Peptides against a protein of PDB entry 3T7K. Designs and how they scored, part 160

Target 1, 248 residues: chain A of PDB entry 3T7K
Amino acid sequence: KAEKILARFNELPNYDLKAVCTGCFHDGFNEVDIEILNQLGIKIFDNIKETDKLNCIFAPKILRTEKFLKSLSFEPLKFALKPEFIIDLLKQIHSKKDKLSQININLFDYEINGINESIISKTKLPTKVFERANIRCINLVNDIPGGVDTIGSVLKAHGIEKINVLRSKKCTFEDIIPNDVSKQENGGIFKYVLIVTKASQVKKFTKLINDRDKNETILIVEWNWCVESIFHLNVDFTSKKNVLYQKK

## One batch from the design tools (peptide; made by RFdiffusion4, then SolubleMPNN)

Design b2_p23_6_s1 (from b2_p23_6, 10 letters changed)
Fold by OpenDDE base, seed 1:
Structure b2_p23_6_s1 (fold): chain B 248 residues (1-248), chain A 23 residues (1-23)
Amino acid sequence: as target 1 above (248 residues)
Amino acid sequence: DWEKELEEAKELSKKVEEKYNSI
């Protein structure tokens, strides 16, 4: 069926998209449309797997979803597109009225607002955002909204190697892991990095660390600090936004 | 009408934008 629909076009584009969707296309696509998209070099996957070499995200706007945040870790992210790209493409293909010999849809007309070439270019870097920031091991409180698995998975996609989950009410100093990074990398190294949800946790962890490991460097942030770092693909250590405690 | 189905899908896509579990 797809071949018959596409036979009216003399030339078919190859978009070379390996994509996931977030905030759109919840009901998926019918079999014919999937086949049409496949013939145009557009493959849509249900989940993110490293083996699929994903290069595209479909979303209506910048979203704080696991898929969207992880898409910024693609190697590279080639395109971040609005769902209207697929809608208009399929509309043009199914249109019987247009004696169109060619598909005239430009990907660049459908870019997600706020995902510009500066962001896209950073996804071509050989390192991840937290790797560049010398953050490899973090402590994460167990009561974080969104859950430790989801948050942890996003952080790992962005270069965090080890996530230590802290049981906020019962943890001791011995439960807190250091950020073990090689001294050779240029940049500020925080020995202890923690993501917390409450001011009481800041007080607790600062006390535990300062009482047992005096004069060490500490960074305590909110999840929003990580989100902002991901959306910019850069960690700004000069900003106090979403930083709850910092000791250099 | 396929155009109508696509417009409906577009509207659904816009509505769902608001419902996603934001982390």
Scores: peptide ipSAE 0.137, ipTM 0.700, DockQ to the pose 0.122; fails the geometry check
Fold by OpenDDE base, seed 4:
Structure b2_p23_6_s1 (fold): chain B 248 residues (1-248), chain A 23 residues (1-23)
Amino acid sequence: as target 1 above (248 residues)
Amino acid sequence: DWEKELEEAKELSKKVEEKYNSI
């Protein structure tokens, strides 16, 4: 069916998109439209898998969804596009009135606001954002909004290797893992990195660590610190924003 | 201005968080 629809075009673009969607296309696509998109080099996946070599995200705007945050870890993220790209493309293709010999839809007209070339360029780096920041192992409180699995999955996509989940009410010092990063000569490494939700947790963990492992470096942040780091694809250790406790 | 774009992006993200159960 798709071939018959596309036969009116002399040339078909190859967009070379391997994409996921977030905040749009909840109902998916019909079989004909999927086939059309596939013939145009647009493959839409339901879930993020590393094996699929995803390079595109469809979203109406910047979102704090798992898919959106993970899309910034694509290698590289080539395009972050508004859903209107697909909508307009399919409209043009299904239009009987347009004696268009060619599909006239430009990807660049559909860029998500705030995902600029600077961000895209950083996704071409051989390292992940937290990897560059020497954050490999973190402690995450179990009562974090969004859940430890989702948050942990996002953090792992961005270069955190180990997520240690802390039971906030029952945890002891022995439950806290160090950030095991080989001393690279030129980077400040925090021995303990924790993502927490409450000031009471800051007090608890700082006490536990300082009582048992004196003079060690501690970074305690909220989730927004991670989100900000992801959106910048850079960790700014000079910023105190979303930092709840820092001991250098 | 990248900082402004980022601030806007953050604000947009926060607003969407409620709608999409974003984290």
Scores: peptide ipSAE 0.020, ipTM 0.565, DockQ to the pose 0.056; fails the geometry check
Fold by OpenDDE base, seed 5:
Structure b2_p23_6_s1 (fold): chain B 248 residues (1-248), chain A 23 residues (1-23)
Amino acid sequence: as target 1 above (248 residues)
Amino acid sequence: DWEKELEEAKELSKKVEEKYNSI
């Protein structure tokens, strides 16, 4: 069926997209449209796997979904596109009125607002954002909204190797792991990095660390600090935004 | 009607955005 639909075109573009969708197309595509997209070099995947070498995200705008945040870790992210790309493409293909000999849809017309060339260029870097920031091991409170698995998965995609989950009510100093980083290239190393949700946790962890390891560097942040760092593909250590406690 | 289905898909895309923007 797809072949018959596409037979009216003299040539078919190859978009070379390996994509996931977020905030759109939750019901998927019908078999005919999947085959059409496949013939145009557009492959849609349900989940993010490193083996699939994903290079594209479809979303209506910048989102704080797991898929969107992880898409900024693609190697590289080639395109961040609005769902209207697929909609307009399929509309043109299925149109009986259009005497079109060619498919005339340009990917660049469908870029997600706020994902510019500067962001795309940073996804070509050989390192991840938290790797560049010398953050390899973090402590994450167990009561984090969104869940430790989802947040942990996003953080790992962006270069955090070890995530230690802290039981916020029961944890002691011995439960807090150091950020073991050997290379001091391009920024301050914090020995203890923590993502917390409450002011009471800041008070608790600062006390525990300062009482046992009083001269060490500490960074305590909100999840929003990580999100902002991901959206910029850069950690700004000069910003106090979403930083709850910092000791250099 | 394929055109109608595409319009509905556009509207669904807008609604789904708000629901899954959760982390």
Scores: peptide ipSAE 0.017, ipTM 0.459, DockQ to the pose 0.100
Fold by OpenDDE base, seed 2:
Structure b2_p23_6_s1 (fold): chain B 248 residues (1-248), chain A 23 residues (1-23)
Amino acid sequence: as target 1 above (248 residues)
Amino acid sequence: DWEKELEEAKELSKKVEEKYNSI
């Protein structure tokens, strides 16, 4: 059926998109439209897998969803597009009135606001954002909103290798893992990196660490610190925003 | 200013939590 619909066009574009959707297309696509999109080099996946070499995200705007945050870890993210790209494309293709010999939809007209070339260019870097920041091992409190699995998955996509989940009520100093980074790239290495949800946890962990290891470097942040770092694809250690405790 | 657009987008993203399970 798709072939018959597309036969009216003399030439078909190849968009070369391997995409996921977030905040749009909740009902999916019908089989004919999936086949049409496939013929145009647009493949939409339900889930993110590294093996699929995803290069595109569809979203109405910048979102704090798992898929959106992970899309910024694509190698590279080529396009961040509004869902209107697909809508307008399918609308043009299904139009019986248009004697159009060619599809005339430019994907650059559908860029997500706030995802500029500076962000896209950083996805071409050989390293991940937290890798560049010398953050390899982190401690994550178990009561974090969104869940440790989801947050942990996002952090791993962005270069964190080891996530230690802390039982905030029962943890001791021995439960806290050091950030084991052998290479001093550009910037200071924090021996202890923690993501927490409450000020009481800051007091607890700072006390535990300082009582046992007084001279060590500590970084305690909120989840929003990670989100901001992901959205910029850069860690700004000069900013105190979302930093709860820092000892250099 | 892309930073301002990003801040606005982030504020909008927080409002979307109910609909899209944003984290």
Scores: peptide ipSAE 0.021, ipTM 0.582, DockQ to the pose 0.060

Design b2_p23_6_s2 (from b2_p23_6, 7 letters changed)
Fold by OpenDDE base, seed 2:
Structure b2_p23_6_s2 (fold): chain B 248 residues (1-248), chain A 23 residues (1-23)
Amino acid sequence: as target 1 above (248 residues)
Amino acid sequence: MYEKELEEAKKLAEEVKKKYEEI
């Protein structure tokens, strides 16, 4: 059926998209439209897997979804597109009125606002954002909104190797892991990195660390600090935004 | 007036967050 629909075009574009969707296309696509998209080099996946070599995200705007945040870890992210790209493409292809010999849809016209070439270029770097920031091992409180699995999966996609989940009410100093990074010559490595949700946790963890491991470097942040770092694909250690405690 | 607008904006942001499953 798809072949018969596409046979009216003399030339078909190859968009070379391996995409996931977030905040759009909840009902999926029919089999004919999936086949049409496949013939145009557009493959849509339900979930993110590293083996699929995903290079595209469809979303109506920048979103704080698991899929969107993880899409910024693609190697590279080539395109972040509005769902209107697919909608307009399928409309043109199903249109009986258009004597068009060619599909005239340019993917560059459908870029998500705020995902610029500076962001896209950083996805071509050989390292992940937290890897570049010398953050490999973190402590994450168990009461984090969104859940430790989802948050942890996003952080791992962005170069966190080890996530230690802290039971905030029951944890001791021995439960806190160091950020085991070899001292590189350039930049303040934090020995303890923690993501917390409450000011009471800041007081608790600061006390536990300072009482047992005096004079060590500590970074305690909100989840929003990680989100901002992901959206910029850069960690700004000069910013106090979403930093709850810092000891250099 | 400003407080009400800020509260409405927060409510809308929460509704959007819920709608899109934002974290």
Scores: peptide ipSAE 0.407, ipTM 0.751, DockQ to the pose 0.060
Fold by OpenDDE base, seed 1:
Structure b2_p23_6_s2 (fold): chain B 248 residues (1-248), chain A 23 residues (1-23)
Amino acid sequence: as target 1 above (248 residues)
Amino acid sequence: MYEKELEEAKKLAEEVKKKYEEI
């Protein structure tokens, strides 16, 4: 069926998109439209897997979803597109009225507002955002909204190798892991990095660390600090925004 | 007035967060 629909076009574009969707296309696509998209070099996947070499995301806007945050870790992210690209493309293809010899849809007309070439260019870097920031091992409180698995999966996609989950009420100093980064990398290394949700946790962890490991470097942040770092593909250690405690 | 607008904006942000499964 798709071949018969596409046979009216003399030339078909190859968009070379391997995409996921977030905040759009919840009902998926019908079999014919999937096949049409496949013939145009557009493959839509349900989930993010590294093996699929994903290069595109569809979303109505910048979203704080797991998929959107992970898409900024693609190697590279080539396109962040509005769902209207697919809608207009399929509409043009299904149109019986237009004696269109060619598909005239430009990807650049459908870019998500706020995902600019500066962000796209940073996804071509050989390192991840937290790797560049010398953050390899973190401590994450178990009561974090969104859940430790989802948050942890996003952080891992962005270069954090080890996530230690802290039971905030029962944890001791021995439960806190150091950020084990080699001293050879240019930049300030925080020995203890923690993501917390409450001011009481800041007081607890600062006391535990300072009582047992005096004079060590500590960074305690909110999840929003990680989100902002991901959206910028850069960690700004000069910013106090979403930083709850810092000891250099 | 400002406090109510801020509360409404926070509520809308939470509704959007829930709608899109934002974290």
Scores: peptide ipSAE 0.408, ipTM 0.752, DockQ to the pose 0.060
Fold by OpenDDE base, seed 5:
Structure b2_p23_6_s2 (fold): chain B 248 residues (1-248), chain A 23 residues (1-23)
Amino acid sequence: as target 1 above (248 residues)
Amino acid sequence: MYEKELEEAKKLAEEVKKKYEEI
């Protein structure tokens, strides 16, 4: 069926997109439209898997969704596109009126506002954002909004190797893991990195660490610190924004 | 006036977060 619909075009573009959607296309696509998109080199996946070599995200805007945050870890992210790209493309293809021998839809006209070439270029780097920041092992409080699995999955996509979940009410110093980074890459290594939700947790963890390991470096941040780092694909250690405690 | 606008903006931000499953 798709072949018969596309047979009116002399040449078909190959967009070479392997995409996920977030904040759009909740109802999915019909089988014919999926086949049409496939013939145009557009594959849409329901979930992110590393094996699929995803290179595109569809979203109406920049979103703080799991899928959007993970898309910035693609190798590379080639395109971040508005859903209108697919809508206009399918509309043109299903149009019986247009004697157009060619599909006239340009990917660059559908870029998500705020995802620029500077962000795209950083996804071509051989390292992940937290890897470049010398953050490989973190402590995450169990009461984090969004849940430890979702937050942890995003952090892992961005180069966190180990996530230690802290039971904030019951944890001791022995439950806190060090950020074991053997390679001094360029920058200050924090021995203890923690993501917390409350000021009471800052007081608790700073006391536990300082009482047992007084001379060590500590970074305690909010989840928003991680989000900002992901959206910029860079960790700014000079910023105090979303930093609750730091000891260098 | 400012407190009400801030409360409405927070409510809208929460509704947007819920709508898109933002974390």
Scores: peptide ipSAE 0.411, ipTM 0.754, DockQ to the pose 0.060
Fold by OpenDDE base, seed 3:
Structure b2_p23_6_s2 (fold): chain B 248 residues (1-248), chain A 23 residues (1-23)
Amino acid sequence: as target 1 above (248 residues)
Amino acid sequence: MYEKELEEAKKLAEEVKKKYEEI
């Protein structure tokens, strides 16, 4: 059926998109539209897998979803597009009135506001954002909104190798893992990195660490610190925004 | 007045967050 619909075009574009959707197309696409999109080099996946070599995200705007945050870890993220790209493309293809011999839809007209070439260029770097920041092992409190699995999956996509989940009420010093990174000359290395939700956790963990390991560096942040670092694809250690405790 | 507007804005932000499954 798709072949008959596309047969009216002399040349078909190849967009070379391997995409996920977030905040749009919850009901998916019909079989004919999926086949049409596939013929145009547009493949839409339900889930993010590294093996799929995803290079695109569809979203109405910048969102704090698992899929959107993970899309900034794609190698590279080539395009972040509004859903209107697919909508207008399918409308043009299904239009019987348009004597158009060619599909005339430009990807650059559908860019998500706030995802610029500076962000896209950083996705071409050989390292992940937290890897560049010398953050490999973190401690995450178990009462984090969104859940430890979702948050942990996003953090791993961005170069965190080990996530230690802390039971905030029962946690002792022995439960806290160090951020085991080789001392590189050019980066602030924190021995203990923690993501917490409450000021009471800051007081607890700072006391536990300082009582047992007084001379060590500590970074305690909110989840928003990680989100801002992901959206910028850069960790700014000069910013105090979303930092709850820092000992250099 | 300002406290009610702030509560409504927080509620709307939570509803939007829940709608999009934002974390």
Scores: peptide ipSAE 0.417, ipTM 0.759, DockQ to the pose 0.060

Design b2_p23_6_s3 (from b2_p23_6, 8 letters changed)
Fold by OpenDDE base, seed 2:
Structure b2_p23_6_s3 (fold): chain B 248 residues (1-248), chain A 23 residues (1-23)
Amino acid sequence: as target 1 above (248 residues)
Amino acid sequence: MWEEEEKEAKELAEEVKKKYDSI
């Protein structure tokens, strides 16, 4: 059916998009539209897998969803597009009135506001954002909103290798893992990195660490610190925003 | 915050669905 619909065009674009969607198309597409999109080089995936070499995200705006945050880890993210790209494309293709010999839709007209070329360019870097920041091993509290699996999956996509889940009520100093980074690249390495949800956890973990390891470097942050770092594809250690405790 | 973002994403998806269903 798609072939018959597309046969009215003399030339078909190849957009070369391997995409996921967030905040749009949750119910997917009809079979004909999936086939049309595939013929135009637009392949939409339900889930993120590294093997699929995803290069695009569809979203109406910047979102803090798992899919959006992970899309910034694509190698590279080529395009971050509004869903209106697909809608307008399908409208032109289904239009019976248009004697259009060609599809006239430019994907650059559909960029998500706030995802600029500076962000896109950083997705071409050989390293991930937390890797560049010398954050390899982190401690994550078990009561984090979104759950440790989702949060952990996002952090791993961005270069964190080891996530230690802390049972905030029962944990001891021995449960806290060090950030084992052998390479002193540019900047200070924090021996202990923790993501927490409450001020009481800051007091607990700072006491546990300082009582047993008084001279060590500590970074305690909120989840928002990670999100801001992901959105900028850069860790700003000069910013105190979303930093709950820092000992250099 | 996470739950609010997921809720917003669902609401936005419903608006996009209306546009898609109108094609």
Scores: peptide ipSAE 0.642, ipTM 0.958, DockQ to the pose 0.861
Fold by OpenDDE base, seed 3:
Structure b2_p23_6_s3 (fold): chain B 248 residues (1-248), chain A 23 residues (1-23)
Amino acid sequence: as target 1 above (248 residues)
Amino acid sequence: MWEEEEKEAKELAEEVKKKYDSI
């Protein structure tokens, strides 16, 4: 059926998109439209897998969803597009009135507001954002909104190798893992990195660490610190925003 | 915060669905 619909066009674009969707197309597409999109080089995936070599995200705007945050870890993210790209494309294709011999849809007209070329260019870097920041091992409290699995999966996509889950009420100093990174000359290395949800956790962990390991560097942040770092594809260690405790 | 973002994403998806279903 799709072939018959597309036969009216002399030339078909190849968009070369391997995409996930968030905030749009949760129920997918009808069978004909999936086939149309596939013939135009647009492949939609339900889940993120590294093997799929995803290069695109569809979303109405910047979102803090797992899929959106992970899309910024694509190698590279080529396009971040509004769902209206697909809507307008399918409208042109299904239109019987348009004497259009060609599909005239430009990808650049559908960019998500706030995802600019500066962000896209950073996805071409050989390293991930937290890898560049010398954050490889973190401690994560078990009561984090979204759950440790989802949050942990996002952080791993962005270069965190090891996530230690802390049982906030029962944890001791021995449960806290160090951020084992080789001393590189050009980066703030924190021995202990923690993501927490409450001020009481800051007090607890700072006491535990300082009582047992007084001379070590500590970074305690909120989840929003990670999100801002992901959206900028850069960790700004000069910013105090979403930093709850820092000892250099 | 996380639950609110996932809720917003679902609401936005329903709006896009209406546009898609209108084609």
Scores: peptide ipSAE 0.641, ipTM 0.958, DockQ to the pose 0.910
Fold by OpenDDE base, seed 1:
Parts: C-alpha cells; structure tokens; sequence
Structure b2_p23_6_s3 (fold): chain B 248 residues (1-248), chain A 23 residues (1-23)
C-alpha cells in the first residue's frame, strides 16, 4: 500500500533517521505510515539500545524523560526534532490534491527549541559528559524519585561506570564508595560523589565521611545537577546551582 | 518532579496524537 502512495513521487528522500520518541507517538503509527517512514529512511524504535545506533529524538520540547536524557548520549545525536516533522511529512504524502513530484520537508525547520548546534556538536565528542568531569563512581540514595534503575541507566549512558545505591536510613561509612578515577586526568577529582534528595541526607553523609576520612573532597548534589549537566553536555564545577555540599 | 515530567510527556503525546489522527 505504501509503494502505491509513494509512486507519485519521482524521487524519495532518504532521511537516515534512527529515532526514539518521547512526549509523542506513544501509540506508534499505523502499518502504512510505518512502511512509508521506513521507505524514507526513518526508523522508529520503541526502546534505546546501543546496537541500534540511534541518531535522532522526536519530542515536542525539551523533556526530562529517560528517553530524552539518554538521547543526548547518542554517538552522535544528529537531530532533535519536533513531531510536526512526521505530521507534515505524512500530510504531504497522503495529500491527493498536490501534484507534488517531490517531498519538500526540511529537517532543519523542525528542530526542538533549545537543542542547538552547540549541543549537537558535543555529542560528537569521544567522551561522555561525566567521563569528562572525572566522575566514574557515584553514590545514589535509594529513595530518589524515578527509581535507582532509571536514574542509574541515564547516568550510565552519560559515562558513570559504577552506581552504588545507598540505603539512606541504614547506611554506614563503609557503604559509601570512592570515585576511583586515574590521577592523570586534568581536572578537579572529588573522592566522594553523592546524589541525594534531602537536607538530612547531606548532614548524615557529610558527618560519616568527615568523621572517618578527614580532609577528603566531597560533592553532594541534587538530581537536577545531573540534568543540567546533561542538557549542557558540560559539568560546571563553578556553579553552586543544585549543589548541596562541596568540599574541595 | 520526575513523575510530573513523565505525566507532562503523556499529556503532550495525546496532543500530538490528535494531530496525527487528523491526517
């Protein structure tokens, strides 16, 4: 059926998109539209897998969803597009009135506001954002909104190798892992990095660490610190925004 | 905050669905 619909076009673009969707197309597409999109080089995937070599995200705007945050870890992210790209494309293709010999839809007209070329260019870097920041091992409280698996998966996509889950009420100093990074990398290395949800956790963990491992470097942040770092594809250690405790 | 964002994403998806269903 798709072939008959597309036969009216003399030339078909190949968009070469391997995409996931968030905030749009949750119910997917009809069979004919999937086939049309596939013939145009647009492949939509339900889930993020490294093997699929995903290069695109569809979303109405910047979102803090797992899919959106992980899309910024694609190698590279080529396009971050509004769902209107697909809508307008399909409208043009299904239009019976237009003797259109060609599909006239430009990807650049559908960029998500706030995902600019500066962000896209950073996805071509050989390293991940937290890798560049010398953050390899982190401690994560078990009561984090979104759950440790989801949050952990996002952090891993962005270069965190080891996530230690802390049982906030019962944890001791021995449960806290150091950030084990090689001393050879230029940058501020924090020995202890923690993501927490409450001021009481800051007080607890700072006490535990300072009582047992005096004079060590500590970074305690909110989840929003990670989100901002991901959206900028850069860690700003000069910013106090979303930093709950810092000891250099 | 996380749950609110996932809720917003679902609401936005319903708006996009209306546009898609209108094709």
Amino acid sequence: as target 1 above (248 residues)
Amino acid sequence: MWEEEEKEAKELAEEVKKKYDSI
Scores: peptide ipSAE 0.642, ipTM 0.958, DockQ to the pose 0.909
Fold by OpenDDE base, seed 5:
Structure b2_p23_6_s3 (fold): chain B 248 residues (1-248), chain A 23 residues (1-23)
Amino acid sequence: as target 1 above (248 residues)
Amino acid sequence: MWEEEEKEAKELAEEVKKKYDSI
């Protein structure tokens, strides 16, 4: 069916998109439109897998969803596009009135607001944002909103290798893992990095660490610190925003 | 926070669905 619809065009673009969607197309596409998109070099995937070499995200705006946050870890993220790209493309293709010999939809007209060339350029870096920040091992409280699996998956996509889940009520100093980083290039290494949800956890963990390892560096942050770091593809250690405790 | 983001994403997806279904 798609071939008959596309036969009216003299030339078909190849967009070379391997994409996931968030905040759009949750129910997918009809069979004809999937075939049309495939003929145009647009492949939509349900889930993020490294093997798929994803290069695009569709979203109406910047979102804090797992898919959106992980899309900023693509190698590279080539395009972050509004769903209107697909809508306008399919409208042009299905239009019986358009005497168009060519599909004239430009990807650059559909960029997500706030995902600029500076962000896209950083996705071409050989390292991930937390890797560049010398954050390899973190402690994550088990009562984190969104769940440890989702948050852990996002953090791993951005270069955190080891996630230690802390049982906030029962944990001791021995349950806290150090951030084992050998390379001191371009920033302070924090021996203990923790993501927490409550002020009581800050008090608990600072006491546990300072009582047992008095001279060590500590970074305790909210999840929002990680999100801001991901959206900027840079960790700003000068910012106090979303930092609950810092000992250098 | 996550629940609100997931809710917003679903609401936005329904708006996009209406546009898609209108093609």
Scores: peptide ipSAE 0.643, ipTM 0.958, DockQ to the pose 0.885

